# Designs tried in a protein design run: peptides against a protein of PDB entry 4CIC. Part 29

Target 1, 148 residues: chain A of PDB entry 4CIC
Amino acid sequence: KVSTKGHYGVQAMFDLAQHFGEGPVSLKSIAERQGLSEPYLEQLIAVLRKAGLVKSVRGAQGGYILAREPRDIKVGDIIRVLEGPIAPVESVSQDDPEHSLKFDFSVTKSVWEKVKKSIEEVLDSITLADMLKDAEEAQMAQGYMYYI
Target 2, 147 residues: chain B of PDB entry 4CIC
Amino acid sequence: KVSTKGHYGVQAMFDLAQHFGEGPVSLKSIAERQGLSEPYLEQLIAVLRKAGLVKSVRGAQGGYILAREPRDIKVGDIIRVLEGPIAPVESVSQDDPEHSLKFDFSVTKSVWEKVKKSIEEVLDSITLADMLKDAEEAQMAQGYMYY

## One batch from the design tools (peptide; aimed at target 1 K1 S3, target 2 V2 S3)

Design b2_p16_8_s2 (made by RFdiffusion4, then SolubleMPNN; from b2_p16_8 with V2E A4D L10E V15T)
Fold by OpenDDE base, seed 3:
Structure b2_p16_8_s2 (fold): chain B 148 residues (1-148), chain C 147 residues (1-147), chain A 16 residues (1-16)
Amino acid sequence: as target 1 above (148 residues)
Amino acid sequence: as target 2 above (147 residues)
Amino acid sequence: LELDVDESKEDVALTL
């Protein structure tokens, strides 16, 4: 599962990509467009800013911008910043010490490693620029359906 | 994350694959070999049995067997039985009505659909027979390192 | 196959 944090982080970064080159976007406007709570978005943006994916602009027209071009930000970069390394298996929490015989069978690990690698490859193959293109293509397709 | 349920379900099914053709395996023996609690394994096996992946054998030498050959059981089949369909995004639980503005942006959905498809393709490409082969190859490689 | 957003752990957990 991509966490809610990862999901909303990608949405927020995509919103910033849609406004790339238009100047700073307020957190309020991102929250409104993406259906996010502003306090939750503040937390996400703080992490993304610390990782250097987003820049804060101060002033009356202040807000946030992408720190890099949309083509230079992979979905995988956003996910790694927000969620850390892609883990294919839930670490059995140590909290049940009696049943936590981690018989971590090597062959089952290899299955999950294959899953991990596949996810990483997908997320690293998609940039914010690819998402922008997909959005434009979808808008054009919808526009043509109303004109026919 | 593959859930603990999916992880342990694959382990239990792999244990049954290793003993395929040797007769019924007791839940106790699977639990001991795989480091699982017997009560937890009972729950997993009940689901797997209901789905027709495992058969119960009754009697003094009773236990469980695979219902199909290891080559006819994909890891994806096990995961779908235990966890249901592969969902790439958590459905924001309806429980917080105030913040659950599901602005479910179509483009972000497509990213997660690509992830889902990729996971499905991987899990459907691996059978219990492939896992058995990988285990044999790993054992041979270890055996050759000691000689 | 719920992708549990474990809010607590930074790892991208693909819960199948």
Scores: peptide ipSAE 0.019, ipTM 0.783, DockQ to the pose 0.195; fails the geometry check
OpenDDE base, seeds 1, 2, 4, 5: peptide ipSAE 0.017, 0.018, 0.018, 0.009; ipTM 0.776, 0.784, 0.782, 0.777; seeds 1, 2, 4, 5 fail the geometry check

Design b2_p16_8_s3 (made by RFdiffusion4, then SolubleMPNN; from b2_p16_8, 5 letters changed)
Fold by OpenDDE base, seed 4:
Parts: sequence; structure tokens; C-alpha cells
Structure b2_p16_8_s3 (fold): chain B 148 residues (1-148), chain C 147 residues (1-147), chain A 16 residues (1-16)
Amino acid sequence: as target 1 above (148 residues)
Amino acid sequence: as target 2 above (147 residues)
Amino acid sequence: LELDVDESKEDIALTL
């Protein structure tokens, strides 16, 4: 499961990518376009800003911008910032000594490591620029369906 | 995070694979070897049995066996049975009309569909027989480190 | 692999 946090974080970052070069975007406008609550978006943006993916611009036309170009931000970068390391399995807390999985079955761990690697490879292969391109292609395809 | 259910389900199925051909294994013995509570394992086994991945054997030496050979059970089959369809994003329930994601942004959905496909491909590429082989190779490697 | 969209929990792990 990609968390709501990861999902909405990618949506918010994609909104900022769509407006990249147009100046700062208000949280309110992002929230309205992406169907997010403004308080929830504030929390996401705070994390993304702290990680250096987003910059805050002060002033009457203040808001947020991408801190890097869309081509320099991977979906994997966003997910790692919001969710931490892409861990396919919750570490069953080592801290319950009675339910210590005595057999850390290296084999089952290896299965989940393969899944992790595969997810990382996919998420690291997609940039915000790739998403912008896919959106443009989808809009063009829809535009053609309205003209037929 | 693979759910605890998926993780322990794969462990329980792997234990049954290790004993495949030796006859029925008791839930107690699986629970002891895999570090699972017996009640939790009963719930997992009930689901796996209903899905036709496990068979119950009745009698004094009763228990459970794999319903198919280890080579014919993918990790993906186990996960789909325990967790349902591999969905990388919960469909935000269409049922809350007020928080209807007005823009079902096809682009963000496409990202998650790519992730889903990748997970499915990995989990469907690994059988219980592959896991048995990996365990044997790991045991052999450990055996060589003790010499 | 269900995605628990729990709005409330900070650490949503990629639950398969």
C-alpha cells in the first residue's frame, strides 16, 4: 500500500511541477485542485520543504515552488521523503522478546528485498518531468477524442 | 510494508513446503517453528485452505499439507489469497462524495499501476520451490562457514 | 496489497 501521505505527496508535487516557472503557488490553490484538505497539505509541504524538494516564497504573492526542476525529482525521492526508506515489510519490532521471530528466515526476507528493489527501480525511473509529459499526452489524446 | 498477514502467510506456506511429501504437519509444530501464535496461524490456515492452497488431513496424525506442489504455488498466489488483489493504492473510497478526488489524475494512477505491475511480476516470479532452493543454498553456505 | 490510506498515521509503510 502506498500511504495516503505518499499518494497525496506525489499529487501535490505534481501540481507544483505543472506550475513550475509560473512563480509561487498558494497552498489553497493546490488543495483546491488536488482535492486535499489545506491542513493536511500544510503538513506534507512542511516535510517536503524540510527535505529540500519544495521552497517557500514569502510575500503577497507568496507560496511554494519546486526546489529543483521536475526532471531532477523522482517519484522515489518524494516517497522516501514522506514515507522514509521504501521498506516492503514492517520490521516486526525486535522489541517484543517473547515474539522474537527466532528464525529470521533469510529466505522470506530475500523475497521482500526483491519486492523492495523492484518498487525502488520503478519509482526511481519516474520523474515529475515524465509525469508532466504523460499528462500532456493524455490531454492531447482527450482533445483528439473531443474532435472526433 | 507487507502486511503481517502476508508475511506470516508466506512463512507458514514455506514451512508446509519444507515438509511437503512428509505427510500432514500440525498447526502447533508450524507455530513453534515460525514463531507464530497458534490462534493467528489458525486464521491464516483457514483462509489458505478456503482458497485451495492448503488441505486439512483428519486423523491422529492429522494436520495440514500443501494442496499443490511447491513449484505450483507462487508467492503472488499466497499474497492475493491473504491480502486480496495487489493494489498499490487504496481506491480512496468513491463513497465519500465530499472528498471525491474530483481529478482522478490518470497520471498519478498510472504511476501506481506501474508499481503494482512490478510487484506482481516479482511475486509471480517466485515459487515455494524457488524459496526451498534458496534455503538449501543458504544452509549449504552456512555449513561451509562453520568449517 | 491494500493501500491503507490512513490520513491519521504519519508513518504509512508500503504495506504489500
Scores: peptide ipSAE 0.018, ipTM 0.784, DockQ to the pose 0.184; fails the geometry check
OpenDDE base, seeds 1, 2, 3, 5: peptide ipSAE 0.017, 0.018, 0.018, 0.016; ipTM 0.778, 0.784, 0.783, 0.777; seeds 1, 2, 3, 5 fail the geometry check

## One batch from the design tools (peptide; aimed at target 2 K1 S3)

Design b2_p17_1 (made by RFdiffusion4)
Pose (drawn by RFdiffusion4):
Structure b2_p17_1 (pose): chain A 133 residues (1-84, 100-148), chain B 132 residues (1-84, 100-147), chain P 17 residues (1-17)
Amino acid sequence: KVSTKGHYGVQAMFDLAQHFGEGPVSLKSIAERQGLSEPYLEQLIAVLRKAGLVKSVRGAQGGYILAREPRDIKVGDIIRVLEGSLKFDFSVTKSVWEKVKKSIEEVLDSITLADMLKDAEEAQMAQGYMYYI
Amino acid sequence: KVSTKGHYGVQAMFDLAQHFGEGPVSLKSIAERQGLSEPYLEQLIAVLRKAGLVKSVRGAQGGYILAREPRDIKVGDIIRVLEGSLKFDFSVTKSVWEKVKKSIEEVLDSITLADMLKDAEEAQMAQGYMYY
Amino acid sequence: PLPTGPVLEIVPETPLP
């Protein structure tokens, strides 16, 4: 199960990545395109801003823009920002979960927002039918 | 975060794997060795039994034993047993999570109870210091 | 504040039958 925060955090950062070249966009516009609740988004952006992943701009077309290029933002970075008598007995079971954790970390660190932009272009495109192989 | 059911399901199955050659063990003994609540374990075992992963034996010193050899039980098998207008718009974000899901499935399908037994031996051993 | 728990729950938690 993916948490609301992980899903919405990545959605919102990806929406900003899709508008990076065009410039700042309002939070309202992000919420509208992504189907997110504005109050929740406001709170989310506040953390991402403190983390240096997004920045606010005061322009007419003020609003929010990625603070780092998409190629320099791993999905794992976003997730890391949002997340927060005695004796030793080794647990093999816990070691299995550590391996699960490591594999997730590997996948999320292997994908950047730029990679997601490239995938978005390829997957939602249109073309003449003869070119589908 | 790992659910209570995944953690306890795997713990209990691994305890049975550690006792497979010796024979049946009571649920109380599993709960004691693994630090589990007996009521929760009983409910857990009932599902595992229905799935053919464990079997009850009448015996006298009877109890429960794995229904398949450890080498034939993937950790992923255990997890799978315990788990249970319109338009199209592709979500690249959801495709990321699909990749995460795939990698987890791959890790859990690559580890059997036999692998865990081998790891348990190697990690919790003692030997002359010169062999480290 | 937003929750600080893990992004992922492994083995989605549900009551046993």

Design b2_p17_1_s1 (made by RFdiffusion4, then SolubleMPNN; from b2_p17_1, 8 letters changed)
Fold by OpenDDE base, seed 1:
Structure b2_p17_1_s1 (fold): chain B 148 residues (1-148), chain C 147 residues (1-147), chain A 17 residues (1-17)
Amino acid sequence: as target 1 above (148 residues)
Amino acid sequence: as target 2 above (147 residues)
Amino acid sequence: SLSTDDILELVEERPLP
């Protein structure tokens, strides 16, 4: 399971990307389309807004928009905002003299650092624009299956 | 967080790899060297044994050994045994007719599938033998800093 | 199974409890 926050945060940002250029979208409409509770979405949007990924528009047609173009928002940027900085593996304090335990811990730590780096590289390689393109391609593929 | 099970499972398997060829190692000695509780290690070893990654040796010098050479055990094999199959993102049941929600869910799902695949590739690229080599290289590097 | 939550928990360097 992706962190429920990360999963739903990417889903909410993708909904805003689909409506990019159409004006502000209400939280209610995002919640309905994405199967999210409105109170939960309010919490996600508050974090994303504070990070400068989302803007609030005030007025009768008020709501939310992406603060940047979909091509300028990586999935990794969304995850780092919602999950926090992928903390550097807390260095277990240098002061315990049993050398062997520290070393074994260092090797196992390096495995998880490699996993972390690989995840970051994948998430930083995908933009909201890439997700929009994948969506369009999948819609076209479904449309072709109904015409056969 | 790597699942605490995954983290400590890899650590326990790495300890058994360091002692590979020296005979059976007691759970007590693994627990002491790896900073693990013995009862927790017993649970991990029971799962790893059932999966055929570890063997139990009986007798006065009884304990545990790797069931295969360190080169024949991937970190991915350990994680799959302890965590179970990296679950495909549970398909939210296909039956909700709102087409748009299913599609958006499919695209977001594909992102997480790419992440999953990347993790599997990394974990399947690292063996216990690679970890032993990295350990030897780091010990040599520390030895050179003291001269 | 490494759930996707476990995977993102992997990415979240939250200190082990």
Scores: peptide ipSAE 0.151, ipTM 0.793, DockQ to the pose 0.156; fails the geometry check
OpenDDE base, seeds 2, 3, 4, 5: peptide ipSAE 0.123, 0.120, 0.132, 0.132; ipTM 0.796, 0.789, 0.801, 0.795; seeds 2, 3, 4, 5 fail the geometry check

Design b2_p17_1_s2 (made by RFdiffusion4, then SolubleMPNN; from b2_p17_1, 8 letters changed)
Fold by OpenDDE base, seed 1:
Structure b2_p17_1_s2 (fold): chain B 148 residues (1-148), chain C 147 residues (1-147), chain A 17 residues (1-17)
Amino acid sequence: as target 1 above (148 residues)
Amino acid sequence: as target 2 above (147 residues)
Amino acid sequence: SLSTDDILELVEEEPLP
């Protein structure tokens, strides 16, 4: 369970990537296609817009578009915008004088920093364009299963 | 935030690794050294014991020991015991008939499965023996800064 | 089970209580 916010934020951005070049998409249509509540999607889109990942288009056919091409948006960029900076493990308070306790905390901290770095590397290796390609490949694979 | 349970579970297991071969360690002494409440540590140790990562020793000098050598306990083993299996992203209900929605869910799911796999690989690459070595190396590095 | 929520909680800086 990625934070519900990160999960649904990636879904909403992926929906906008699928419609990239088709013009603005309404929040209602994204909400319906992604199984999201429209009020929740409004909150996500507001954050993504402020970060410059999404643009609002005004008019009768108004809505939202990606602010950049799908290849120029990493999943890591979406998560960092929604969740904030992937936290450096907050240093437990510097003030406890017993040197040994501080050291044990540093080793356990280093484990979680390695996990964090690994997550960042994975999320920064995946673009919305990679997700679109994976979607096309999976759709082709499903199409072949119906013709056999 | 590793769940508080995972974080403190790794700390408690690391404390037991530091004392491996010295005999049984009291929960009170682990709690004091790791900054944990003793009642919370009792719950963690009960789970770790049931999973066969920790053994209880009875007697006047009773307490807990690692059930295996530090090299034979991965951080991933501790986390899987405390947290349960690193959950596959629970498939949102299979029952929504619109094919397009299921497909989008599959691609986004694959992203999180890649993240999960990467975490498992990292946690399974680190043993309690590796953590002991890292502790010794950092203690030596601090000693060299004072000379 | 480290839920994916727990995994992203792993990544979130919220201070330990």
Scores: peptide ipSAE 0.129, ipTM 0.792, DockQ to the pose 0.156; fails the geometry check
OpenDDE base, seeds 2, 3, 4, 5: peptide ipSAE 0.112, 0.115, 0.119, 0.123; ipTM 0.796, 0.791, 0.799, 0.794; seeds 2, 3, 4, 5 fail the geometry check

Design b2_p17_1_s3 (made by RFdiffusion4, then SolubleMPNN; from b2_p17_1, 6 letters changed)
Fold by OpenDDE base, seed 3:
Structure b2_p17_1_s3 (fold): chain B 148 residues (1-148), chain C 147 residues (1-147), chain A 17 residues (1-17)
Amino acid sequence: as target 1 above (148 residues)
Amino acid sequence: as target 2 above (147 residues)
Amino acid sequence: SLPTGSILELVEEEPLP
């Protein structure tokens, strides 16, 4: 499962992508559209800004913009910034350190590494521009269903 | 992340695969080899047995065996039995039902569905027989490094 | 601090009993 943080981070970045070229978007407007709490979004945006994915614009019409074009931001980039490296297995190391040592069953580890790689490949294959295109295609398909 | 349950379930099933054809393996011996608590392993094995992946053999030399050949058990089968369907996103639905409704951003859902499908394809591409082969190859490679 | 969610919680941490 993608964490709530990763999920909301992708949503917030996608909202900024939808407004790319229209100028700065307020956190309030993102929060309202994406159904996020503004305080939670502020924390996400702070991380994304620090990582150079988002820029803050100051002034009366201030807010946030994508720091790069939507085509130059992968979903994998957003996720790595918010969550760090994709860990395929929960490190059992937190609750029982004695049991954690035995998890180094090399063969099972290789299975999870294959899963990790597969996820990374998927997330790195999807840009915010791809998501914008998918949204447009979905809207067109819905529009056609209302005209029939 | 694969849950601890899924991870240990795959380990336990792999242990049974390594002993496939040798007769029943005791839970104690699996627990000792895999570093699992026996009570936890009993719970895992109960689920795996109910799903028809493992058979119980009764008697003085009783224990557990794989119910099918290692080639006929995918890692994906084990994970689905223990954990159910791979959910790509935590359903935020549990804590705040009002926020859960807005998560249906169709485009983000499609991203997670792609991730899900990719995981399923990987896990369904790996059998216990593939894992046995990988273990043999690793042992041979280690053996060659010691000579 | 936002919990550093790991990207893939494939499966719920069933608490070890």
Scores: peptide ipSAE 0.037, ipTM 0.805, DockQ to the pose 0.590; fails the geometry check
OpenDDE base, seeds 1, 2, 4, 5: peptide ipSAE 0.037, 0.033, 0.036, 0.034; ipTM 0.804, 0.810, 0.808, 0.810; seeds 1, 2, 4, 5 fail the geometry check

Design b2_p17_1_s4 (made by RFdiffusion4, then SolubleMPNN; from b2_p17_1, 7 letters changed)
Fold by OpenDDE base, seed 1:
Structure b2_p17_1_s4 (fold): chain B 148 residues (1-148), chain C 147 residues (1-147), chain A 17 residues (1-17)
Amino acid sequence: as target 1 above (148 residues)
Amino acid sequence: as target 2 above (147 residues)
Amino acid sequence: SLPTDDILELVEERPLP
């Protein structure tokens, strides 16, 4: 389960990527375009800003921008900021003396560590620039279907 | 979060794999070895039995066994049975006319579909037999550190 | 619950105390 927080955080960061170079975007406009509540988006943006992925611009045309180019922000970076470190499988404390139980826990733990590593590799392989490119390709494909 | 249900389900199935060929194992003995509550394990085993991954044996030496060899049970099969299909990203219904919102939803959806696919590939690459082998290798490695 | 909530909840469940 990508947390609702991770899902909407990636969506909000993608909206900021689509407007990268156009200047500051208001939270209201992001909320409207992404189907998010403005109060929820404000909480997400506060976390993303503290992590240095988003910048606040002050003034009458104030709002938010990406703090880096879309190519320099991985989806994995967004998820780690919002959800925390994909929790290291908390080592069941070494002190319980029943050796057999510890071993079985280690094998099942290794399965979940493999899953975790695979998720991290996928999320670290996708940038906001890759998402922008996928968006452009899908928009072109839709445009071609309307001209046939 | 592997659901607590998925985690404990894999643990219970792994215990049954360790005893494969030794006959029926009681839920009490699995619960004791795996640190699970017996009532919780009974619920897990009921689901796994209905899915045909576990068999119940009746009698004085009754209990549970794997319904298949450990090599024929993937971790992915256990998870799909306990958690349901790793939910198809429910297609946000096509009917909302604002084209831009649908498109942005499709791109973000594709990211999560890639993550889902990677999880499925990993879980479908690991059998209970692979877990048994990993257990044997780790037990040997511990034995060599004491000599 | 969004279907994506199911995938990362699958990875992060801390063991219950």
Scores: peptide ipSAE 0.091, ipTM 0.800, DockQ to the pose 0.197; fails the geometry check
OpenDDE base, seeds 2, 3, 4, 5: peptide ipSAE 0.078, 0.077, 0.079, 0.075; ipTM 0.804, 0.797, 0.801, 0.801; seeds 2, 3, 4, 5 fail the geometry check

Design b2_p17_2 (made by RFdiffusion4)
Pose (drawn by RFdiffusion4):
Structure b2_p17_2 (pose): chain A 133 residues (1-84, 100-148), chain B 132 residues (1-84, 100-147), chain P 17 residues (1-17)
Amino acid sequence: KVSTKGHYGVQAMFDLAQHFGEGPVSLKSIAERQGLSEPYLEQLIAVLRKAGLVKSVRGAQGGYILAREPRDIKVGDIIRVLEGSLKFDFSVTKSVWEKVKKSIEEVLDSITLADMLKDAEEAQMAQGYMYYI
Amino acid sequence: KVSTKGHYGVQAMFDLAQHFGEGPVSLKSIAERQGLSEPYLEQLIAVLRKAGLVKSVRGAQGGYILAREPRDIKVGDIIRVLEGSLKFDFSVTKSVWEKVKKSIEEVLDSITLADMLKDAEEAQMAQGYMYY
Amino acid sequence: PLEDDHSLKISHDDELP
């Protein structure tokens, strides 16, 4: 199960990545395109801004833009920003979960917003039918 | 975050794997060794039994034992047993989560209860200091 | 059959900081 914060955090950062070259976009526009609640997005952006992942601009087409290029933002970075008598007895079971955790970390660190932009272009494109192999 | 059911399901199955050669053990003994609540364990075992992963034995010093050898039970098998106006728009974000799901499935399918038994022996051993 | 639909939750919580 993926948390609301992880899903919306990545969605919003990806929307900003899709508009990075064009410039700033409003939060309202992001919420509209992504089907997100504006109040929740406002709170999310506030954290991502404090983390240096997004920045606000005061222009006519003010609004928000990625603070780092998409190629320099791993999905794992976004997730890391959003997340927060005695004796020793080794648990093999817990070691299994550590292996699960490590594999997740590896996958999320292997994908950048730039990689997602490339995938978005390839997967949602159109072309003459003869070119589908 | 690992659910209570995944954690306790794997703990209980591993306890049974540690006692597979010796024979049946009571649910109370599993709950005691693993720090589990007996009521929760009983509910858990009932599902595992229905799935053919554990079996009850009448005996006298009867109880519960694995229904398959540890080498034939993947951690992923245990998890899978315990778990249960229109348009298309591809979501690259969801494709990321699918990749996360695949990697987890791969890790959990690559580890059996026998692998856990081997790891448990190696990690919780004692030996002359010169062999470290 | 027991509580929780999934054995794993990623990120662990739905709440923001």

Design b2_p17_2_s1 (made by RFdiffusion4, then SolubleMPNN; from b2_p17_2, 8 letters changed)
Fold by OpenDDE base, seed 1:
Structure b2_p17_2_s1 (fold): chain B 148 residues (1-148), chain C 147 residues (1-147), chain A 17 residues (1-17)
Amino acid sequence: as target 1 above (148 residues)
Amino acid sequence: as target 2 above (147 residues)
Amino acid sequence: SLEGDSILQIPSSDELP
């Protein structure tokens, strides 16, 4: 499972993408819209800021903005920042060198590497701009369902 | 991450695939080859047996066999039996109906559904027979590096 | 109770500052 951290991190980054170009957004407003606790969001934003995906703006209208355009931020970038490397299997303790040498371990490892690669390809194929477009298309589709 | 349960379940099923047609394999021998604890393997095998992926054979040469041919068992089948449905995201409590209605939730959900689909496609594309073939090819490649 | 621990646990980086 993508952790709660990864899930909420993508939600928070998507909220910032929706407001991109409108100026700084307060953590409170993001928390309210995304249904996140403000303290939890503060921790997520701190990590995302340190990674250079988010910038803090100071002042009376202070808050956060995306550090890059939505098209220049992949979902995979957000997940790697929050979760680290995409690991499809829990690291079975590498500490048993005898397990590492078993042929069967190599074959099962190759299955998990295929899963990893597949996840990486999907997450690296989706930008925040793609998510914004999908959002706009879904809103238009809902709007049309009210007119029919 | 695939849980330790899923990982070891695939290893145990692969061991049974390697011995398919040779008769029943003891849990002890699987545990020794795969580096699993026998009690842990017994729990895994019980689940796999209940799902109809493994059969128990009784007698002096008793043990376990695959219930189907290696080509008829996908890695995805093993994982679904052991872990349940492939869920790419932890179920954020569906119990907040307000979260389910937020447009942003729908878009983020679609990302995770794409990830889910991709994982399912990979795991459903790999059979135990494919793993046996990959094993044979890797053994041949190692044998050629010694000549 | 081996409840269905979800397959894809992305490791939560415990290093919150």
Scores: peptide ipSAE 0.032, ipTM 0.801, DockQ to the pose 0.491; fails the geometry check
OpenDDE base, seeds 2, 3, 4, 5: peptide ipSAE 0.031, 0.031, 0.030, 0.030; ipTM 0.805, 0.801, 0.799, 0.806; seeds 2, 3, 4, 5 fail the geometry check

Design b2_p17_2_s2 (made by RFdiffusion4, then SolubleMPNN; from b2_p17_2, 9 letters changed)
Fold by OpenDDE base, seed 2:
Structure b2_p17_2_s2 (fold): chain B 148 residues (1-148), chain C 147 residues (1-147), chain A 17 residues (1-17)
Amino acid sequence: as target 1 above (148 residues)
Amino acid sequence: as target 2 above (147 residues)
Amino acid sequence: SLEGESILQIPESDELP
């Protein structure tokens, strides 16, 4: 499972993508739209800012913006920033050298590396721009169902 | 991350695959080879047996065997039995109807559904027979480095 | 009761820096 942190991080970044070009968005407004606590969102935004995915704008109309265009931010970039490297298995304490030498461990590890690679490929194939497009398409589809 | 339960479940099932056709394997011998506690392995095997992936054999040479050939057991089957449906996101309490109606929630959900599908495809593409083959190939490669 | 902690548990890194 993507952590709650990864999930809400993608949700917050998607909110910033929806407002891209409209100027700075307040943490309060993101928290209200996304159903997040403002303190929790502040922690997420601090990490995303430190990683250079988000910029802080100061002043009376201050807040946050995406540091790049939505097309230049992958979901994988957000997840790696918030959660670190995509690890398909909990680190069984690899520090026990006796477990690393068992042939069975190498084969089971290869299964999880295949899973990792597949997750990375999917998350690196989806940008915030792709998510914006999917959003527009879903709104159009709902709009057509109300007119039929 | 695959849970410790899923990881050790695949490891225990792979041990049973390595001994497939040799007769019943004791939980003690699996635990010793796989570096698992016997009580923990007993819990895993109980779940796997209930799901019909493992059979118990009774008698003096009693123990456990795979219920099917290694080629007929996917890694995905083992994981679904031990962990349930592959869920890409923690169930944010979907019980709040207000969150389900937000358009943003549907788009983010679709991302995680794509991740889920990719994991399922990978885990359903790997059998215990594929793992046995990979094991044999790696043993051969190590054998050639010692000569 | 080992409730099936789902496959994709990203460890909560407890350590907020």
Scores: peptide ipSAE 0.028, ipTM 0.801, DockQ to the pose 0.469; fails the geometry check
OpenDDE base, seeds 1, 3, 4, 5: peptide ipSAE 0.027, 0.027, 0.027, 0.026; ipTM 0.795, 0.795, 0.798, 0.800; seeds 1, 3, 4, 5 fail the geometry check

